# Peptides against a protein of PDB entry 6EJA: the designs that were tried, part 176

Target 1, 276 residues: chain A of PDB entry 6EJA
Amino acid sequence: VEYMPANPVRIAFVLVVHGRASRQLQRMFKAIYHKDHFYYIHVDKRSNYLHRQVLQVSRQYSNVRVTPWRMATIWGGASLLSTYLQSMRDLLEMTDWPWDFFINLSAADYPIRTNDQLVAFLSRYRDMNFLKSHGRDNARFIRKQGLDRLFLECDAHMWRLGDRRIPEGIAVDGGSDWFLLNRRFVEYVTFSTDDLVTKMKQFYSYTLLPAESFFHTVLENSPHCDTMVDNNLRITNWNRKLGCKCQYKHIVDWCGCSPNDFKPQDFHRFQQTARP

## One batch from the design tools (peptide; made by RFdiffusion4, then SolubleMPNN)

Design b2_p27_5_s2 (from b2_p27_5, 13 letters changed)
Fold by OpenDDE base, seed 4:
Structure b2_p27_5_s2 (fold): chain B 276 residues (1-276), chain A 27 residues (1-27)
Amino acid sequence: as target 1 above (276 residues)
Amino acid sequence: SLEDWYSVDFDGMGDVPQDEERIAAVL
């Protein structure tokens, strides 16, 4: 539904970028930039050239900031979750940035709807959290994700140390590591000292691809469970036939699947996306 | 209905590698 909300939501976009994708980032940034939103950018510790470019951009806009800390994130690394969690804390401590929603993006992402459409939608559903589940057998998901395995991130590698048990009484879920979270839930994840949040932070610090499951699992087992919407408002160019290889053995003691870059022929998917 | 707003990429489910020798022994 498109309408002009009386109290439009303001979005904190967290951009996690690496490599030399400056042109892609510039394209995406231009597409998503609005004066009423906030942009917090983390550049991989190893991407110094990109960091310099991003810093230049941040100096031009008052609502764009770069993380003063930088992590060396690897594919599937637990440090990616740490990046999000620290970014969330930072954003909550920025009292001059009254954001209502947290949205994570990469340099490869691109909006398929207008800002007005997004703001109108989120303003209508401002009390909801948008996380997309895998939509398959959960036991299979646990096995395939290696959630029953203990991993350690060390020396730019995810080492598989052995087996572990899923915590009792926890309903594990997951899927996409791209999500839209409202401020209230982010506050809960950041500041809660309850047993759920404490144990899950510890558990997922030794987890492969933690961002694909952490927020889902915490939300569904929390007092905020009724706020979950099984949709992340994203289109992913997923092609398992092309993306499922053991291309990451040099990084992780696991074989994983990855999505593919968008191609011109994929444009029709954007047009065919059903409107809510 | 809910609509997709952004084109994004995310990782999918993996498999256990055949070479299990890289697993650290845990007693």
Scores: peptide ipSAE 0.013, ipTM 0.474, DockQ to the pose 0.311; fails the geometry check
Fold by OpenDDE base, seed 2:
Structure b2_p27_5_s2 (fold): chain B 276 residues (1-276), chain A 27 residues (1-27)
Amino acid sequence: as target 1 above (276 residues)
Amino acid sequence: SLEDWYSVDFDGMGDVPQDEERIAAVL
């Protein structure tokens, strides 16, 4: 008997989508959709066809909305963080959506457990934030992520401008850009005017792959640092051979890895991880 | 105790490209 919590958490799922993968999005949406949750979808400014399709979906469901603003995002672009931050603000301003957790999703990232299991778990740990750290040498992480380098997003390209220093007194951390954040922490990130949040927003506006480190770093250096759980409860389809070939040199002055979309043939992996 | 929930390892770390010609020497 799965314990149903008396006050189940409600989740705001934020989807940042691009391209022509409407069918993939539809499949993912159907897989994660629940009437008790909320879905906020950002469609890349360049993906007009996808935008029209997503708008159509949003009209069919009261708990699905599309961002009225649209950004042109690139792989590794600082604008991705801006997208998340703006979506967080929007979600906090939506008084008719009483969400408890913020969860970002892509076609390459899925919850490991069923909705009921996820809700039960998060309801029990509603005061926690779930971010997966890299689990390696932090200095190496900084170097490999290019955190000590200054990047500028301009003309659909991430330009490496030069070197920069990591702010003193800040414990930098990072890892997965897929996370589960409670509303309280999202409120802090969105509305706090303290030195930490202000400086980090500025710092990460010139950062490559900012979502992989921003929230980790802010959380660990914030008054909410004790709420961190080193787990994002995700299954991500990583294939290093396919995803780590410096394929983004044309848009980013850096080499990086990207996850792959799940295929129907990958379904067996979900079954294996779903076993108690 | 937190339940044993699994997360998949990631490999999102990048490397400095060898092509330095595209690097703007501003700083």
Scores: peptide ipSAE 0.018, ipTM 0.534, DockQ to the pose 0.293
Fold by OpenDDE base, seed 3:
Structure b2_p27_5_s2 (fold): chain B 276 residues (1-276), chain A 27 residues (1-27)
Amino acid sequence: as target 1 above (276 residues)
Amino acid sequence: SLEDWYSVDFDGMGDVPQDEERIAAVL
C-alpha cells in the first residue's frame, strides 16, 4: 500500500541551467512538473537563448519562476553557492509559495521515481535533510577538494591564491552537490546570524566546489545536526575517463572530476531503478 | 571533486538511508 500522506510536502525545485540544453531541460521539466510543486529556475548570465526559452515556459505556468538576477557561474566556482543561497532567500520571501523541501536540479537530471513516490517519501521524513557524504577519509577529502586552499572567483576563473587553514572547531564534511533540504534548515542557513553560518559563508566564498561541502558542514555543526541523512536520493553518472582530468584548467587552477550528463545509453540504469 | 566519492544504489528508497550507504535514487 503506497503511503498517502495527509499533508503532502510541496517541493521547491531549483533548477540551475546553462548552455544550450533547452531540449533536455524541456524533457526534464515535463517529467518533473506537478501543479503542487514550485520551480525556480536560474539561467546562467551567458545563456541568453536558454533564458528566453525558460522565460517562455515560466509564463505558461503560475508555479514556475525565473530568477530576475543571473550569475555567470563557472565550474567549481564559488558563485554557484551564491546562486543557491540567493535562490533560497528568494524562495523564503515568496510567501505565496508554501514549499517544504528545497531540491536542486540541473538540466541533465531526470526523475527515476514518480512524483507520488518522492512526495510520500519526503512527507514521511519531512524533518530530515538529505546530503550525501563522501564516505572516505576526511583528510583526503579536504586535500582533494582543495578546502585547505584559498580560491578567488574573478573574471570567470577560479584563481588559487594560496594555502589556508580549516576553521578550528568545525567538522568539515561534504560529498555530493545535490541535496534535499527541508525549509527549516534553509531558513537557518538563510537568516541565522550565528558564528557558524556567518563564518562558513565567508569561508566558502573562497572555496572551490563549495556546494559539495557547505551545506554538509553547516548542517553537521548546527543545532540541526540530528536531521542529517547521508543520502541525497540522486543518480549521478560518473565516467572517470571522461570526467576526471584537467578539463577545467582554463576555468579553475585545479584539476578534478565532474559528473557526466546522462545519455540514451545510460537509460538502462533508469530501467533498473524503475523496479520497486 | 578529484574523484567520484560515492556510488549510487537504486534500492531502498522506502527507508531512510543509513550513513555510508550508497545513494538510493529517487530523482
Scores: peptide ipSAE 0.011, ipTM 0.423, DockQ to the pose 0.041; fails the geometry check
Fold by OpenDDE base, seed 1:
Structure b2_p27_5_s2 (fold): chain B 276 residues (1-276), chain A 27 residues (1-27)
Amino acid sequence: as target 1 above (276 residues)
Amino acid sequence: SLEDWYSVDFDGMGDVPQDEERIAAVL
């Protein structure tokens, strides 16, 4: 149901992009763009062509900014979490951008609902945080994610150094690295000095695919735990045939799966999801 | 992830309050 909320939420969309798919990015951007939202775009340090293209876009819209810093992120790299955390800090320091929700996006995402529907929904549940958990055996999750392994990102590679223990007293959770976080929780993650946030930031600095677990774990062990909603409101184009072939073994001392870009032949999935 | 922890999200998936089935999977 589409509503017209009296106090509509404003969204900070954080786009993490790389490569040369400028046309695809442009299509996605047009699909999600609205004058009342904010768009903060990080372009991989190595993607200079895309950076130039994104800069052109940012000059055309007052509510679009590009990160002045750029990280060289690799698949599964801990630096991706750093990218999000720094982006969150930046966004909180932008006093001229009164955003209510943080939403991360990649080229593998596409909106399946209208902006009005999204805003109506988030306005109704503005105090909640939306993270999708794996919904399976947690011990298996830990093993498959390699959370009990120590990784080091160095020289554009994720090195597996050895085994480690999960911190005591922490309920680990995770799943999708695509989420919707309210400003209050982002503030907590960014500025809290409690043991939970401090320890988790350290722990996940040596974690493979940290964004798939960090925010889940922090949220569920924090004073904000009651705000957890096990849904990220996303369609992710998972194609195991394409995404689960250990294709990143040259980058990471681990195997893994990644979502794929949506293609026209994949659009049937949107129809399925959109059916009430 | 090393596995498909999740597939395409459909309406009704996840623990969304009240109108979960109607308005989930917005993005």
Scores: peptide ipSAE 0.017, ipTM 0.475, DockQ to the pose 0.030; fails the geometry check

Design b2_p27_5_s3 (from b2_p27_5, 16 letters changed)
Fold by OpenDDE base, seed 2:
Structure b2_p27_5_s3 (fold): chain B 276 residues (1-276), chain A 27 residues (1-27)
Amino acid sequence: as target 1 above (276 residues)
Amino acid sequence: SLEDDWTVDFDGMGDVPQDEARIAAVR
C-alpha cells in the first residue's frame, strides 16, 4: 500500500514538443494527465499542425495551457534553455496554478511509475531537487560537452566561435537534461540577481546542450546546494547501436548522440522497473 | 538515503532526445 500524503505535491509539467507526432503526444499526455497537476506546453514555432492540435487539447482542460510565445529551436541549441527559463517565469507568474515541482518532458517520454507513486515520493521529498549527474570524470565531461568552447546559435546553426574558460570558482556539473525541480529553486533561478545566476545565464546562452548542465551547475554552486539528489527519476529509450557520431555537423559544429523514442515493444522495460 | 528505489536510464553525456534530433534533421 502506498503512502497517501496529507498535502500532496502538485506538478507543473512543461512539455516541449515539435513535429507531427500528435498521436504519440496524445498517448503520453493521457498517461501523465491528472486533474491536480498543471501542464504547460511549448510547441516549436515551425510546428503549426501540432500547435493547432495542442491548442484543441488546452481548450478542453483548465489545467492545460500553451505558451503564447513560440521558439524555433535546434538540436543542441542554447534557445532550449531559454525556453525552459521563460516557461519557469510564466509558471511562477501564474498565481492560479499552485505547483510545487517543475518537470520537463518531451513527446518521447513516458511514465514508468503511477501518479500516486510519483506524488507520494515527491511529497516526501518536496524540499529536494532531482538532477542526474554524469557520474564520471568532470574534465572529460567538460570536453565532451564542449563547455570550454564558445557557441553562437544563428541561422539554425550552432556555430563554434572559439575557446573559452570556465568561470573561476564555479564547479561545473551536468548529465541528464531531464530534471525535477522544486518551486523554491525555480524561483531562485528565475528571480535571483546574484552573480552566480547572472553569470551562468550569460555563460550558458553561448553553450551547446545547455539544459544538460545549467541547472546542475547553478544548483550545486547556490545556497540550495544541499537539496540536490543525484537521481532524475527518469527512463529513456537508449539504443547504443546508434553510438555517438558527428552526425549533426550540418546544424552544430560538434558531435553528439540522441536516445530513441519509446515504442510499444519497449514497455516491458517499464514493468521491470515498476517496483514498489 | 531515499526510501523509494527509482531507476534512472541515462546512457551518456551530451545526449539529446530523439525528438530534438528530428528537428535537426528537418533543417
Scores: peptide ipSAE 0.015, ipTM 0.520, DockQ to the pose 0.109; fails the geometry check
Fold by OpenDDE base, seed 1:
Structure b2_p27_5_s3 (fold): chain B 276 residues (1-276), chain A 27 residues (1-27)
Amino acid sequence: as target 1 above (276 residues)
Amino acid sequence: SLEDDWTVDFDGMGDVPQDEARIAAVR
């Protein structure tokens, strides 16, 4: 469906970046940049070179800001969720940025649809939240995600401390750590003091890869549960052969998958995904 | 995740979510 929305949504893109992938980030940024959207960029505390580069970009665009705080976000670390939560709070406090949707991105992301298509779609379904679920057996998901294990992030390492129980009465869900959340739900997550949000923030502060499950779980157990759409409307290079081989065992007491940068050979993925 | 490939497409772009994706309505 192609139409011009009467009240087009404005998107807050939250970019979490690290390392020295400046060129990749620049390409991605140019691909997603639009004057009507907002870009809030967090650069890993250890990535000073990249931080300098991003700061230069932010000075050139009024709708681009860099987080004044910086976290050391290790792969699989609970601190990544903290990064998202703090960025959400910041964005909600920016009264001069009237955004309608929150979208997280990394340097490994790339849009496969036009801005107009994305805006049109989100404008039509602005009351929905887009989170992709694992679509598998929930018990198996819990096990492979280590949700029944207690983790502690300390000294740039995710330590597995032991077993834990899933909170009673909570329907755990998860999948992709890439999501599109409407402002209303972000407000709920950020400012609600109900038992659900409080307990889940506590629970997921000791969780491996929390972003893959936190928002799913909170949403599905919240009064906003009926806004869940099982689709994150994006493509991420999850080359299992490259990203799921325990390459980060040195910093986490678990095995998992991480997204990889797109390679020219991955172009076929865009063609398949972008089918009319 | 350990086993999942999270290559998610845009098949639902422009379409009604109920037709292209599961809407979780917990009742």
Scores: peptide ipSAE 0.011, ipTM 0.406, DockQ to the pose 0.048
Fold by OpenDDE base, seed 5:
Structure b2_p27_5_s3 (fold): chain B 276 residues (1-276), chain A 27 residues (1-27)
Amino acid sequence: as target 1 above (276 residues)
Amino acid sequence: SLEDDWTVDFDGMGDVPQDEARIAAVR
C-alpha cells in the first residue's frame, strides 16, 4: 500500500500515436487510465482509421480529448516537437483540466508502476522535472544526434542541409525523448519570451529528433535548471534486432533506432520490470 | 548515427532492472 498524499498530483498524459496499432493502444490506455488524470491524444494526420478509433474512446471519457489539429509527423521529424509544444499550449488553455504534470506517451510505452505509486512519487516531487540524459560524453552526443547539423523537414523527409553552430552560451543536453514535466516548467516553455526559449524553439525547428534534446537544453539553461532530475521513470520496448535498423533512411538523412511496439510475447518483460 | 547506447535509471520509483536503450525517434 502506497502513501496517499493530501494533495495528489493530476497528470496530463499526451499520447502521440500513429499507424494501425489500435489494439496495443487500447491495451496501453486501459493500463494507464484513471479518472483523476487527463489524456490528450494526437493522432497522425495520415492515420485516419486510428483517429476514428481514438475519437470513439474520447467520447466515452470526459477526461480524454483528441487534438483538433493533426500533424503528419515523421520519424525523427522536427514536427514532433511542434506537436508537443502545441499540445502543451492547448493543455494550458484548458482551464477545466487542472493538471500538474505533463507526461508524453506512445503506443510503445507501458507503465511499470501502479498509478498510486506514480502519483505518490510525483506528489512528493511536484516541483521537479524528470528528464533522462544520455549519460555519456556530451561532444559525442552532439555529433551522434546531429545537433551540429541543419535539418529541414519537408515533403515528409528530414533533409540534412549542412553544418551549423550551436548557439553560444547554451549548454546542450539530451537523451530520452520521454519526460515528466511539471506545469510550471511547461508554462515557461509555452509562454516565455526570453531569449533562451525563443532561440531554442528556432534552433530545434531545424533539428533531427528534437524532443530528445529540446526540453533538456531549455531546462538546464533556464531559471528552472535546479529542478531537473535525471530520470524519466518509464519503460519503452527496445528491441535492438528490430528497432535499431536504418529502416527510416527513406525519410531521414540519418540512421538510427526506433522503439518497437509491444507484442504479447513481451509480457514477461513487463513482469520483470514491475517486480520490486 | 543515432545508435548511441545509454542507460535508463528507474531508481526513483524503486528497484527496477536497468535497461540499455539507444537514442531513437518516436514512432
Scores: peptide ipSAE 0.015, ipTM 0.487, DockQ to the pose 0.043
Fold by OpenDDE base, seed 3:
Structure b2_p27_5_s3 (fold): chain B 276 residues (1-276), chain A 27 residues (1-27)
Amino acid sequence: as target 1 above (276 residues)
Amino acid sequence: SLEDDWTVDFDGMGDVPQDEARIAAVR
């Protein structure tokens, strides 16, 4: 028997998409679409074909909107964080969309739980924020993430400018750039003028892969720190042969791994992970 | 305990290229 909440949470799904992943996006969208949720889609500035397709979808559904602004979101780019932050602000200003949770997705994502399961779970833990930590040595994480390095995003490239110091008194954390955040925390991140939020926004504007640690760090050092759950309820496909190399040197002065699109062969992973 | 058992990954773990450090001009 599944728990049926009296006041089910409504989710704002923020989709950040690029390239020509229209087929996969369509599949994913169909899998996650529900009339009670909201979908806010950002299409990369350079992906005009995809943008046209997404606009067409948005016209068919009242709870689907496309960002009127578009960023050039390069791999590892600081602009990705800006995209999330701006989308959060937009969503908070949409008074006709009473969402309770913010969930980010890409075209490479796919649900492994039913909508009812997700809603029931989040309704039970509506006061919590779900961010997955790296679970390793933090010093190593800092080095490998390049948090002690200064980056500048310019002309569709992340330029490494030199070394920098991590702000004192801040407990840095991070891991997955996939998260589930409640509205209360999103409001805090968006509108707070305290020293923490202000400094972190500035710090992470020069950070490689900022979304992997910004929200973790802000949350853990904020008055909302007790709401953190070390779980993001996500599934991501990784292929080391394709993703774990210096394949993005042309757009970032860093080497690392990136998520890959799901393949039909990956279906078994969904079955294994999606346990009742 | 949390009710879900989902696999989690992150992108950023890597190395600094030896000859890729550059300084860009501000537009």
Scores: peptide ipSAE 0.010, ipTM 0.515, DockQ to the pose 0.339

Design b2_p27_5_s4 (from b2_p27_5, 10 letters changed)
Fold by OpenDDE base, seed 3:
Structure b2_p27_5_s4 (fold): chain B 276 residues (1-276), chain A 27 residues (1-27)
Amino acid sequence: as target 1 above (276 residues)
Amino acid sequence: SMEDLYSVDFDGRGDVPQDEERVAAVL
């Protein structure tokens, strides 16, 4: 018997999409769409075809909106964090959309649980924030993530300018840039004027792949630190052979690994990574 | 249950990037 919450949470799905993944996006959208949730879609500034497609979808559903602003998001770009932060602000200002949770998705994402399961789970843990940490040596993480390096996003490139110091007194953490955040924490991140939020926004505006650690770091050092759950409820696919070849050096002064699409042969990974 | 609910791009589970490498989602 599945738990039916008396006050089910409503989810704001923030979709960040680019390229020509219209078919994949459509598939994913159909799989996650529900009338009680909200869908806010950002399309890369350069992806005009996809933007037209998404606009068409948004006109068909009252709970689907497209960002009126569009960022040129590059791999590893600091602008990705800006995209999330602005979308959070927008969503908080949409008084007609009473959402309880913020969930980010890409066109490559796909649900493996039912809507009822997701809603039941989040309704039970509505006061929690779900962020997955790297789970390894933090100093090593900092180095490998380049958090001790200063980056500038300019002209569709992440320029490495030099070394920098991590702010003192801040416990840096990170891992996955896929998360589930409750409205309360999103409000804090969006509207707080405390030193933590202010300094971290500034710090991460010059950070490579900032979304992988910004929310972790802010949460863990905030008054909301006790709400963190080290789980983002995601299944990940990873293939270093395909994804780790410094293929993005043309757009960032760093080597990086990119994830790969799931394939039928990757099914065993789902079984291995499944957690109760 | 804290089971995975979505299949998503890998960006921080299990594997660690090489030196001076980053794990990123293609967005």
Scores: peptide ipSAE 0.009, ipTM 0.485, DockQ to the pose 0.074; fails the geometry check
Fold by OpenDDE base, seed 4:
Structure b2_p27_5_s4 (fold): chain B 276 residues (1-276), chain A 27 residues (1-27)
Amino acid sequence: as target 1 above (276 residues)
Amino acid sequence: SMEDLYSVDFDGRGDVPQDEERVAAVL
């Protein structure tokens, strides 16, 4: 018997999609859609066909909206963080959408657990934030991520300008760029004018893969640090042997990795074999 | 387990270049 919360949380799903992933997006959307949740979709500025498809979906559901602004994001680009931050602001300004949690998704994501299980879990831990850390040597993480390097996103390229110092007094952390954040923390990130948030927004505007570290670092150094859970409620699909081939050198002045791709049949397999 | 709600995740994507580094000149 599943736990039924008395006051179930409502989720704002932020979908960042690009390319020709219409089929994958439709599959994911069908799997995650519920009338009690909210869906805010950003389509890459260059993906016009996909944008038209998403607009058609948004017109059919009152709890689905598409960003009126669109960014041209690149792999590892700082603009991805800007996309999330602007989406957060938009969602906070939507007074008719009383969401409790922010969850980001891509077209490659697929839920392993039922909506009832997700809602029950988040309702039990509604005051917590779920960010998965890399769980390894932090110094090595900083080096590998290039956090001690200054990057500039320009002309669909991440230019490495030189070296930089990590701000003193800041405990840097990071890991997965997939997270679950409660509304209270999103409000803090969006509207706080303290030195931490201000400096980190500036710092990460010149950072490669900023979403993998920004929210971790801000949370852990904030008054909300005690709300962190080192888990993003996702299955790890990382395999560096397959995903690390410096395939993005044409886009960024750095080598990068990609997570493994799953086929639809793999999702079904995971649902069947996943541990409770 | 609580970590098996979604199918896609990874620890980090950064890696140090294995070839010659490129750095833009800043004046």
Scores: peptide ipSAE 0.035, ipTM 0.584, DockQ to the pose 0.295; fails the geometry check
Fold by OpenDDE base, seed 1:
Order: structure tokens, then C-alpha cells, then sequence
Structure b2_p27_5_s4 (fold): chain B 276 residues (1-276), chain A 27 residues (1-27)
């Protein structure tokens, strides 16, 4: 018997999309669409074709909106965090959208579980935040992420300017840049004026791949730290051979990995993870 | 990141209260 929540959570899905993957996005959207949820879509400033397509979709559904602002995001760019933060603010200001959870998605994502399963789970744990940590040595993580390095996003490039210190008294953490955040924590991140949020926003504005660490770090050092769940409920198609070739070296003064689109041959990954 | 490749973006690991295995890989 599947659990049916008495007060089901409503989800704000924030889709960050770019390129020309309209068909793939459409398939993903149809797979995750539900009338009780909300969909806020940011299309990269450079992706005009996709923007037009997404606008057409948004006109067909009352619970689908497109960001009126558009950022030019680059891989690893600090601007990606800005995109999330601004979208969070927008969503909080949308009084007609009573969402309970924030979930970020890309065009490459696809649901593994049903909507009912997702809603049931989040309704049961509505006070928790789901962020997946790296699960390794923290010092190594800092080095590999370049958190002790200063980066500047300028002219569609992440410039490494030099070394920096990790703020004192802050326990840095991170991992996946895909997460599920409850509204309460999003409110805190968006509107808090405390020293933690202020300093972290400043710190991460010069950070490579900030979304992989910002929310983890803020949460774990905040009064909401006890709401941390080390799981993002995601499967990302990581293929080292394809995603870790420093393919973005021309954009970022660093080497890192990016996820790849799922192929039919990757189906076994779903089976392995989806097994109860 | 390199860390994500090995440990992060594969669901089924980490602390999810009680229903971790059943609700793993929701998205």
C-alpha cells in the first residue's frame, strides 16, 4: 500500500535549460508535469530558439512560467548560483504559487519514480532539506573544487585569479548541485541578513561550480543545520570518459566533470538504483 | 566535480530516514 499524504507537498520545479534540446526538454517536461506543481523555467540568454519554444509551452499551462530575466551561464560559472538565487526570490514573491519544495532540474534529468512516490516522500519529510555531500575527505574536496581559489566570471570565462582563504568558523561542505530544498530554508537563504548568508553569498560569487557547495555550506552552518539529509534522490549520468576531459578548459581555468545525457545503454543504472 | 562522479550523483547512498531504499532515485 502506497502512502497517501493528507497534506501533499507542492513542488516548484526550477528548470535551467540551454541549447537546442527542445525535444528532450519536452519529453522531460511531460514526464514531470503535474497540475499541482509549479514550473519555473530559466532559458540561457543565448538560447533564443529554446526560449521561444519554452514560451510557447508556458502559455499553455497556468502553472508554468518563464523567467523574465535571462542570464548567460557558463559551465562552472558563478552566475549559475545567481540564477538559482534569483529564481528563489521570484518564487517566494509569487504569492499565487504556494510551493513547499524547490527542486532544480536540467533538460537531461528524467524522473525515476512516480509523482505520487515523490510527493509522498517529500510530504513525509517536508521539514528536511536534501543535499548530497561528496562523502570524502573534506580537505581533498576543497582542493578538487578549487574552493581555496579565487575565480572571477567575466566575458564568458571563469578566470582563476589566485588563492583565497576559507572563511573562519565555516564548515565547508558540498557535492551534487542537484538538490531538494524546503521553502523554509529557501526563505532563509533569500531574505536572511545574518553574517553567514551575507558572507557566503559574497564568497561564492567568486567560486567555481558554486551550486555544488553553496547550499550545503549555508545549511550546515545555519540554524537549520539539523534539517540536512545527505541524499538528493538523484541519478546523474556520470561518464568519466565523456565528462571529465577538461572539455570546458576554454571556459574555465579549471578541470572538472559534467554529466552526460542518458543513453539507452545507461538503463542499467536506473535498474540498480531503483531496486528496493 | 570529480567527487560527484564517484560518490554524489548516484542515489541510494546517504542518510534518508527509513524510506531511503524505497524512494531512492526519485528524480
Amino acid sequence: as target 1 above (276 residues)
Amino acid sequence: SMEDLYSVDFDGRGDVPQDEERVAAVL
Scores: peptide ipSAE 0.009, ipTM 0.442, DockQ to the pose 0.056
Fold by OpenDDE base, seed 2:
Structure b2_p27_5_s4 (fold): chain B 276 residues (1-276), chain A 27 residues (1-27)
Amino acid sequence: as target 1 above (276 residues)
Amino acid sequence: SMEDLYSVDFDGRGDVPQDEERVAAVL
């Protein structure tokens, strides 16, 4: 029998979705839905069909809301970070939603444990933040991520404008753009006016794939640095053959990789990771 | 431990494009 915490954490799931995959989103939603959690969904400004479908879902569940604002996002775009930051602010202002953790999800990234297991785990470590680092050479990471390059998101394109310097005194880190952040850290990121948060928000507004590095970097350089756990408690479906062919050159002045949506045939991976 | 039960796949997400670099004026 799994331990049930006396004060179980409640999770705010943030979904940033686009396209027309309504059925897939519905399946994912059903898989992660629980009455004790909260779901905040951003639909791309261009995805009107999907938006209508998501609105229908939100009307059926009191713990599901859709962002009243919508951004037009592109792969690797800085606007994705803006989306997360704004959603965090919104969630903090929702006083009727007492969430303890912020978790972003997509169809390509899933918790690999049951809700009960996840809640039990997070309840035990409610003061921690879970971010997965790349775990390799940091200089190489900076180069490959283009962190030393200046980008501008404009006209549905991520323009490379030139070189830039990493701010002095900042230890840059990053890795997975899927994370679990506790409310306290989200509050810090949202409301802090210190130089770190202010400068990093500015820096990452011109960054490619900002969500893969922003929260790592802010956390590790913040007063909350001791709360970092190098694990995001996820399984991400990577397939290099499909996701790493510079397929985004038409969108960004950079080459990159992307994870793939899970398919039924991929579920065997969950079983492999399901160990005591 | 529960920590050991979770994993994530990560690959490098970026590489320098081989085509001509498009540069605009810095804001």
Scores: peptide ipSAE 0.015, ipTM 0.530, DockQ to the pose 0.332; fails the geometry check

